# Ledger of designs, part 158: peptides against a protein of PDB entry 4PN1

Target 1, 261 residues: chain A of PDB entry 4PN1
Amino acid sequence: KIEMNFLNKPIVPDTTKVISNFLTHYLITEPVEHVEIEAKLGTLIDLETQNRFEFPVMNETILNPEFNLRTRFESDMTASEHKYLNEFLNQAFRDSQKPGRLPFAYKHTKQVDLFYETEDNSRDKIRVSKNQSDNQVLACVKKRRVADLFLYCPNDAFDIRISISDELPVSMPSGNQQPSLTRLKDRVGYVHQEIKIDLTKTTQNDPVYDTTERHELEVEFGNIADLRDRAQKAKDGMEAPLFRRVQLFMDNVRILRREHS

## One batch from the design tools (peptide; made by RFdiffusion4, then SolubleMPNN)

Design b1_p23_7_s4 (from b1_p23_7, 12 letters changed)
Fold by OpenDDE base, seed 4:
Structure b1_p23_7_s4 (fold): chain B 261 residues (1-261), chain A 23 residues (1-23)
Amino acid sequence: as target 1 above (261 residues)
Amino acid sequence: SVPEWLLDPDVIEYFEKLEEKLK
């Protein structure tokens, strides 16, 4: 018989605890009302070298947000990397349809995002999202980035940014307002155990600059209500449900960030 | 410094002691 450890009790990884505390803060302690929680794959860039950030660590490391590392996060990847991840997820989808597995759900969407300036000239823009096919309004929100948590992953293809955002529903802009920015999004979405994985190709037309294309992969908690409930339970002394959910989320992220062509 | 959401009384005490040692 094999035991887990010398106490024969589960132990929670430090990364799980840190992330759980981060989430709990913005779910419960200083609650964001319309919270979105997502992880994006990308690269931490050292502003001094303009290369990938180097830190004297040998594995996945959560960076202290209170320490100014003079870095920026680039959530873009190459088209080839994006294609590889798409193929990888397609295979994972197929495999999950087999008997005895929990199946992925799949959705392909094409949307246009229209950004509008606010009347008060707030830094936060109003985003109107529409289906490209029928122009049906999907959402009208004012999205505010509340907090970021960065994971430096020296052994993997990508670093990770976990972001807390507030997506405040707002009324549609007046008909006389013109969008300041328009983005086309081609998104393939995979959902497994209420964890959303989205591959998004974004096209932005700029009147001055050439059309830019971005390739992004994001992992999102698909059931915020459940997550908030788990976080509340954690605050009340029952941490296991939250830790399990965070572990699941991070394992999916870890799988994805290791995959590259 | 460390983020507030990471801090509890024990952690705060630890860092206070550490800072004192580093002065």
Scores: peptide ipSAE 0.042, ipTM 0.420, DockQ to the pose 0.261
Fold by OpenDDE base, seed 2:
Structure b1_p23_7_s4 (fold): chain B 261 residues (1-261), chain A 23 residues (1-23)
Amino acid sequence: as target 1 above (261 residues)
Amino acid sequence: SVPEWLLDPDVIEYFEKLEEKLK
């Protein structure tokens, strides 16, 4: 007979605990009202070397925010990497349609984001999102990055940034205002068990600089209300599957960051 | 030093109790 440990019981990994605490803080303790929680695939860059950060660890490691490691996060990948992940997710979508599986949902959207300066000259810009097909307004928000948690993943193609953002709905800018920035977004979205996986191609035109294109993959909690409820129950010392939801999210992230052409 | 959210006693207790129930 084989037992998993001397208690013969499963244990909760430290990574799951840390991330759960991070999320609980911004869901319950210091709550963000219109919270968005996402993980982006990218690269931790050492500011001194301009190469990928090298930390003396050999596996997935949550970096301590209290330490300044002199890094920046580049939430970008090559077109080839992005295409590979798209094909990978397409296959996962197809496989999930088979009997006995929970199916993916799929959506392809093209939108334009218009950024406006605020009248109060705040650092946060107003973002107006419109559908490219019919120019209908999809959203008008002020998005503020509240907190980041970085995972260094030396064994994988990508590092991870988990971000907490506040997306405050606001009124449309005045008709006489011109956008300071315009971005085109081509997004394919996959949803599985209320976890959203988005592949986004972003094109930004600048009159002075060359057009830039960015390729991003992000994983987002699709049901914040449920997550907040789970976090609240956890905070109250009640039995709740916060662990399972966080684990599901992280496992999806782990699957994706391991994939490369 | 670690961020304050890592020291949340309620969340810590939650996971301790969770581990006791996992099988």
Scores: peptide ipSAE 0.267, ipTM 0.786, DockQ to the pose 0.215
Fold by OpenDDE base, seed 1:
Structure b1_p23_7_s4 (fold): chain B 261 residues (1-261), chain A 23 residues (1-23)
Amino acid sequence: as target 1 above (261 residues)
Amino acid sequence: SVPEWLLDPDVIEYFEKLEEKLK
């Protein structure tokens, strides 16, 4: 017989604790009302070298926000990488339909995002999302980035940015306003155990520059109410498996960032 | 220095108690 450790009990990794604290802060302590919590795959770029950042660590590492590492995060990947991940997720979807498994849900959406300046000249733009096929308004929001947590992953193809955002529903811009930016989004969404995984191809038309494409993969908590409840119970010292939900989220992220063409 | 949310005593206590209960 083999035991896990000298207590013969599981322990919670520090990464899970740190992320749980981060989420609890913006769910409970300083609560964001219309919170979106997502992890994006990308690359931490060293501003000095313009190459991937090299930090003296050998595994997944949460970077301390209190330190300015002179980096930027590029939430993009190559078309080839994006295609590979799409194929990987398609296979995962198929496998999940087998008996004894929890199935993925699948959704393919094509939308256009129109960005408008606010009347008060605030930094945050209003985003109007419309369905490309029928031009139906899907959402009108003002999104504010509240906080970021970066994970440097030297052994994997991608680094991770976990972001807390406030997506405030707002009124439609006046009919006289023209969008400052238009983006076409082709999104394939996979949902498993209320964790959303989205592959998005974004096309942006610049009036001065040529059309650019971006390929993104994001993982999002699909049930914020449940997550908030778990966080509240954790703060109150009640039995609530907040750690399990965070662990599930991170395990999905870890699977995805390890996959590459 | 670390961010304030990392030092939340309630969350720290939660995980300590959790680890004691986990089997």
Scores: peptide ipSAE 0.259, ipTM 0.774, DockQ to the pose 0.215
Fold by OpenDDE base, seed 5:
Structure b1_p23_7_s4 (fold): chain B 261 residues (1-261), chain A 23 residues (1-23)
Amino acid sequence: as target 1 above (261 residues)
Amino acid sequence: SVPEWLLDPDVIEYFEKLEEKLK
């Protein structure tokens, strides 16, 4: 007979604990009102070499945000990588439609994001998102990045940035105001067990932006209310499946970051 | 130095209890 350990009980990975604490903080302790929680696939770049940083670790590692590691995160990938992930997710979608599985939901959206300066010249811009097909306003928000948590993944194709953002709904800019920036987004979205996976091709023509097209993959908690509830219960010492939800999120991220063309 | 949220006692306690109950 084989047992999993000397207690013969499962244990929770440290990564899950750390991320749970991170999320709980910004969900409950210092709550972000209109919180968005997403993980982006990308690369931690050494600012000195402009290459992927090589941290002295050999597995998935959450970087301590209290340290300035002299890195930047590039939330981008090649068109080839993006295409591969799209095909991978399409297959996953198809497989999930089979009996005995929980199905993916799928949607394809082409939108235009218009960025406007605020009247008070705040660093945060107002983003108006419109559906490209019918020009319907999808959202008008002021998005503020609250916190980031970086995962260095030396064994995988991508590193991860988990970000906490505040997406405050705001009034539409004045009709005479012109956008300072316009982005075209072609987004395919997959939802499985309320975890959103978005592949986005962004086109931007801006002199400040050297690359006209960006390819991003994002994984987002699709049910923040539920997550907040789980976090609150956990914080209150009640039994709640916060672990399972965080683990699910991370496992999905792990699957995706391991895929490459 | 670590972030203030890393060692929240309530969250720690949650996971301790969770591990005791996991099957």
Scores: peptide ipSAE 0.318, ipTM 0.842, DockQ to the pose 0.214

Design b1_p23_8_s1 (from b1_p23_8, 10 letters changed)
Fold by OpenDDE base, seed 1:
Structure b1_p23_8_s1 (fold): chain B 261 residues (1-261), chain A 23 residues (1-23)
Amino acid sequence: as target 1 above (261 residues)
Amino acid sequence: SSLLEELRKLLDKEVLELQQKLA
C-alpha cells in the first residue's frame, strides 16, 4: 500500500494558495462586479535588455507585485507556435469526444472591435464588438484592468499573466463619434469543464504603420458565479472547492505552456 | 535552455511515476 505522505492527506501547492487568495480578493474582499479572469501566454521582457526577463529561480514562480522589476509583458507568439497549439487543441478535442471522457465544445468566431474615446477623456475606452458577417452588435463595454499576477516560467517557452478585469456594460457611443481604433479578431474557442481556451488572431490597421497581426492564447474561467461561490466558501473556512477549481485552471495553463513544436 | 528542458522532462517523469504508484 502506498500513501500520499506521512499524514495520508492531500497537500495543496503553495502556488494554488497564492492564486486562490489573489482571486478571492477581487471576487469577495474588494469585489469586481463584472469580473473577467484570464491567463495569457506570453513573455516577461526586461526593459533594460529588451530580452526575456531572467530571475534566479528554477521553476514556475509567482512574482511579487510589490516589487518593480522593470518588466513588460508581451502577450504574443509566432504564427507557427499558434498553429501548433491549434493542432494540439484540435487533437485534444477529438480525443475528448471518445466514450468515458468529458467532451470539449468548439466555436469559431470572427468579430470586429471598435474602440471609442469616452466623454470624460478617461484612459478607459468604450469597446463595441460586432460580428464581422452581419455587423450585429455583440457587446458594448468599458473594460478596466484591475490587477495582474505574473508567473515566471523558466522551463517553458512562455510566461503567464493572470489578469483581473472589469467589463462594465455601457451605452453605445453617439452615431457621429468615430472609433479611435479598430481590431479584427479571428478566434477559435475550446471549452472544457467551463474553462475557456481561446486562440485569437488579431489584425490591427494603423494609419502610420502597416497592418500588424498578433497571435494570442488565453485561458479564462467560464463560470464566474461558481468561482465566486467557491471563493466565498473559502472565506468562510472551506477552501477545498476553490483550491480544486484553481488547480484545474492552472493545470490547463501548464499543459498549454509546455507544448511547443 | 537545453538543460532547463531536460530538467523539466525529468521532473515531469518523476511526477508521472509517482502518480502511477499512487493510483
Scores: peptide ipSAE 0.000, ipTM 0.247, DockQ to the pose 0.024
Fold by OpenDDE base, seed 2:
Structure b1_p23_8_s1 (fold): chain B 261 residues (1-261), chain A 23 residues (1-23)
Amino acid sequence: as target 1 above (261 residues)
Amino acid sequence: SSLLEELRKLLDKEVLELQQKLA
């Protein structure tokens, strides 16, 4: 007979607890009303060297936000890396359609995002998203980054930024306003067990700096209501459901950040 | 209190409960 440990009870990784508590704070303690929670793959850059940050740890580590480590996070990746991940996810999608598996859902979207300054000249801009093909308005929101949690992953191709954002629906800008910025987004989305995985190619036209292109991969909690419910249960003393959901989320992130071309 | 302090409170709750039990 084999037992999992001397208590024969499941053990929750410390990483899971830290992330769960982070999420609980912005779901329950200081709740963000229209919360978006996503993890982006990228690179922690040392501001002094402009290379990937080096920290004296040997595995996945959540960085303490109270310390200024003189880093920035770059959520961009190469076109080659992005293509590889797309192929990887396509294969995962195909494999998931087989009997005995839970299938991925797939969606390809092309949209244009128009950014407008607010009347009060606030830091946050209004984003109007339109379908690229028919110019149909998909959304009009004021999105604010609320908090970030950074994971340094020395053994993997990418580091991770987990972000809490507030995406507030707002009225359309007045007809006399011109967008200050326009971005084209080509997004391939995969959904598995209500975890969203998006590969996004963003194109931005700049009259001075020409056209820039970014390649991003993000993993998002697709069911915020359920997550909030789990977080509330955690606050009420039942943490297991939240831990399980965070573990699922992080396992998906871990799979992706380990992949490289 | 900062976010870190709040997180610490949540993370240390098991320890606090144990300490209370053993006191």
Scores: peptide ipSAE 0.000, ipTM 0.212, DockQ to the pose 0.075
Fold by OpenDDE base, seed 5:
Structure b1_p23_8_s1 (fold): chain B 261 residues (1-261), chain A 23 residues (1-23)
Amino acid sequence: as target 1 above (261 residues)
Amino acid sequence: SSLLEELRKLLDKEVLELQQKLA
């Protein structure tokens, strides 16, 4: 008989603990009411060099938010990378439909996001999302970025930003207000075990700047209520359920960030 | 139409067909 370690008990990677604590803070300690928790694939850019941030580590590393590393995060990838990931996820979807597997769910959505300035001139804009096909309002929210956790991944094509956001439902802007920005989103969404994986092509028409296209991949916790419950249990001394959920989330993220064209 | 759009259209079709087979 082989034992897994000298205690013969599962252990939790430190990364899982750090992320779990981060999530617990904004789920339980200082709870965000309408929380969205997502990881985006992208690149940490060194503001001084304008190249990918080079940190003296050899593996996945959570950066300490207390330090200003003079970086920015570019949540974008090339069209080819995006295409590759789309094909990869398509195959994963197909494979998951086989007997003995848990199936992916798939959804393709096209929406337009209209951004409106708030009356108080706050930095947070009101976002009205509409279905492109029938202009039906899907959501009207004021999204506030609460916190970020950055993972530098030197061995992979992408770095990771885990973001905590508050998506506060708000009333529709007045009919006389014009949107300051319009954004088209073409999104393919995959859901597996309540983890959402979205590939989004965003087209933004700026009256001053050329049309910009962005390709994003995001991984989101699809069941916040469950996650909050797990986080509460963790605060109460039972950490295993939270750790397992965070591990699942991060493993999915790790799979995706390793895939590239 | 971008290659991505074509792929998505293809996938939509495949997904639809698969869903029909599984239903």
Scores: peptide ipSAE 0.021, ipTM 0.560, DockQ to the pose 0.011
Fold by OpenDDE base, seed 4:
Structure b1_p23_8_s1 (fold): chain B 261 residues (1-261), chain A 23 residues (1-23)
Amino acid sequence: as target 1 above (261 residues)
Amino acid sequence: SSLLEELRKLLDKEVLELQQKLA
């Protein structure tokens, strides 16, 4: 017989606890009403060196948000890396359809995001999302970034930004208002156990400059109500359900950031 | 892939195998 450890009980990684506490704050303590919680793969750039951030650690490390490290996060990857991840997820999708597995769901969407300035000249823009094929309105929101948690991952191709956002539904802009920015999004979405994994190609047309393309991968909690319930239980002294959900989320993120061409 | 990535893959495999034994 083999035991897990000298207590023969599961151990919760410190990373899981830290992230769980972070999430609990914005789910329960200071609750965000229309909360979106996602992790993006990208690169922490040191503003002083303009290179990838360097820190004296040898593994995945949550950066303390109380310290300004003078970094920016670039949520982008090469087309080759993005293609590789797409192929990887396609294979994972196929494998999950086999007997004895929990299947992925798959969705391919092409949408246009139109950004509008607010009447009050707020920093946050209104985003209208439409289906590219029929111009049907999918959403109209004002997205506010509430908080970020950065993970420096020296052993992987990508660093991670976990973001708490408030996506407030708002009324459509007036018909006479022109968008300040238009983006085309080609998104392939994979859902497994209510964790959403999206690969997105974003094309931005500039009338003066050449078209720019961005390749992003994001992992999102697909069931916020359940997550909020788990967070509440954690506040009430039962932390295990929240820890399990966060662990699942982070394991998926860890899998993805390790896979690259 | 870098040497670190190769080593990590090997370690991940070992961990997975160990986890399977513990399950």
Scores: peptide ipSAE 0.000, ipTM 0.241, DockQ to the pose 0.022

Design b1_p23_8_s2 (from b1_p23_8, 7 letters changed)
Fold by OpenDDE base, seed 4:
Structure b1_p23_8_s2 (fold): chain B 261 residues (1-261), chain A 23 residues (1-23)
Amino acid sequence: as target 1 above (261 residues)
Amino acid sequence: SALLEELRKLLDPEVLELQKKLS
């Protein structure tokens, strides 16, 4: 017989605890009502060098948000990397359809996002999302970024930004308002165990500048109610369910950020 | 089994059920 350790009990990685506490704060302690929780793959850029930031660490590290590290996060990747991840996820999807596996769900969407200024001139814009094919309104929200947690991942292709956002449903802008920004989104979505993985090609048309295209991958908690329930249990002293869910989320993120062409 | 009991501590129920099927 073998045991896991000298206590013969599961050990939760510190990373899991830190992230769990971070999530619990915005789920329970200071709850965000329409919370969106996602991780984006990208690169921490040193503002001084304009290169990927270099920290004196050798593995995945959560950066302390209390310190201004003079970095920016670029939530972008090359077209080749994005294509590789798409192919990788397609294969994962196919494999998950086999007997004895939990299957992925798959959805391909093409939408247009129209951004409008708010009447109160808030820095947060109203986003109207429509299907590209029939212009059906999918959503109208005002998204507010509440908090970020950055993970520097020196051994992987990408760094990670975990974001807490409030996506407040709002009324449609008046018909006489013109969008300040329009984005076309080609999104391939994969869902496994209520974790959403989205590959998105975003095309932005600027009237002055050339059309820009971005390639993004995001991982999102697909069941916020369940996550909130787990977080509440954690606050009540039962942390295991939350830790398991966060671990699952982070393992998916870790798989993806290690993959590259 | 002892293994499944330990996995129950680490895994979500749906993953645990999968492990049972594989055992």
Scores: peptide ipSAE 0.005, ipTM 0.296, DockQ to the pose 0.019
Fold by OpenDDE base, seed 3:
Structure b1_p23_8_s2 (fold): chain B 261 residues (1-261), chain A 23 residues (1-23)
Amino acid sequence: as target 1 above (261 residues)
Amino acid sequence: SALLEELRKLLDPEVLELQKKLS
């Protein structure tokens, strides 16, 4: 007979606790009404060297937001890396269809995002998303970035940014308004246990720069209501359900950030 | 600030002191 440890009980890593507290703050303490919670794969860049950030740690580390480390986060990856991740996820999808497994759901969407200036000249633009095939309106929102939490991952291909955003539904812009920016998005979405994994290829026409392509991978909590319930329970002293959900989320992120071509 | 306080409770005193020195 074997046991997990001398208490024979699961333990919670500090990373899970820190992230759980971060989420709880914006779910319960200072609640964001239309919250989106996602992790993006990317690279922490040192502003001084323009190379990947180097910190004297040997493993996954949540950066303390109190300290200005003079970094920027680049969520872009190479087309080759993006393709590799797509193939990896396709295989994971196939394997999950086997008996005894929980299956992935799969969705491929092509949309156009139209950005409009607000009447009040707010920095936040209105985004109208339409289906590329039939121009059906999918969403009209004003997205505000609320907070970020950065994970430096020296042993993996990517660093991580966990973001809290507020996606406020808003009325459609008037017919007289022209979009200030248009983006084409090709998104392949995988859902497993209500965690969404999206590979997105974005094409944007810039008047100064030629057409640019961006390749992103994001992992998102697909059931915010459940997550909020778990966070409330955590505030009430029952932390286990929240920890389990955050652990699941982070394990998926960890799998993905280790993959590279 | 409230978030930082919640995060700090997860750190041991030695780490907190080190962070103060590095700030």
Scores: peptide ipSAE 0.000, ipTM 0.245, DockQ to the pose 0.380
Fold by OpenDDE base, seed 5:
Structure b1_p23_8_s2 (fold): chain B 261 residues (1-261), chain A 23 residues (1-23)
Amino acid sequence: as target 1 above (261 residues)
Amino acid sequence: SALLEELRKLLDPEVLELQKKLS
């Protein structure tokens, strides 16, 4: 018989603790009411070199947000990489349908996002999402980016941005307003153990970007209520449930960021 | 633009109805 360590107890990785604390802050300490928590695959780009950021580390590293590293995060990948990940996830989906496994759920959605300026000229835009097939309104929200946590992953194809957002439901814009931006989204979504994995092809005319098409992969906590409960328990001294959930989330992220064409 | 055309196809109720009739 072997033991895990000299205490014969599981050890929580430091990354898990840091992320758990980050999440707990915005779930419990300064709670975001309509919180969305997602990780996006992308690239940390050094603003000075315009190349991938180089940091003197050899493995997955959470960057300290207190330091201005003069970076930007590009949440994009090539069409080829995106296709590869889609095929990879399709295979994972199929494999999960086998006896003895927990199955993926799958959903393919096409929507149009219309962005409107707010009357108060706030930086946050109102997003109206409509289904492409019937033009029905799916959502009307004001999304505010609350916080980001960046993981530099030198050994993988992608870096990671974990984002906390507030998706506040709001009333529809006045009929006289024109959208400032329109975005077409083709999204394939996979859900496994309430972790959502979305591959999204986005088409938009954005003067900030050289291309009108983007390919994104995001991983999201699908059960915020459960996560909040776990975070509360962590605040109350029982951290294990939160750590386990964060570990699951991060393991899924780690699998995905290692896969590329 | 190509985007505007795609948007029209998606957002124009008449186009949507036409698509339903064709599928």
Scores: peptide ipSAE 0.000, ipTM 0.288, DockQ to the pose 0.009
Fold by OpenDDE base, seed 2:
Structure b1_p23_8_s2 (fold): chain B 261 residues (1-261), chain A 23 residues (1-23)
Amino acid sequence: as target 1 above (261 residues)
Amino acid sequence: SALLEELRKLLDPEVLELQKKLS
């Protein structure tokens, strides 16, 4: 007979605990009402060298937000990398349709996002999202970035930013207002066990800088109510359900960030 | 903040020391 360890109990990685505490804070302690929680693949860039940050660690490491490491996060990848991940996820989707597996759901959306300045000239803009094909309004929100947690991943193709955002539903801007910015989004979405994985191509037209295109991959908690429930249980002393959900989330992120063409 | 303090408690001490040196 073998045991897991000398206590014969599951062990929780520190990464899971740190992320769980981070999430619990914005779910329960200082709750964000319309919270969105996502991880984006990207690159931590050293502001001094403009290259990927080189930190003297050998594995996945959560960066302490109290310290200025003189970095920025670029949530972008090459078209080739994005295409590779799309193909990878397509294969994963196909494989999940086989007997004995839990299937992916798939959705392809094309939308236009119109950004409007607020009357109070706040830093947060109003975003009106419309379906690109029929111009139907899909959403009107004021999105605020609340907090970020960065993971340096020296062994993988990408670093990770976990973001807490508040997506506040708001009224449509007045008819006399013009959008300050427009973005086209081509999004391919995969959902597995209520974890959302989105590949997004964003096109922005700029009169001065011409058309720019960004390629992003994000992993999002698809069931915030369940996550909030788990976080509450964690605050009440039952941490296991939250840890399990965070572990699932991070395992999906880890799979994706390891993939490269 | 309270959050940062709680996070600090869960971070690897060696990593924290390295970050301090590099900040």
Scores: peptide ipSAE 0.000, ipTM 0.206, DockQ to the pose 0.921; fails the geometry check

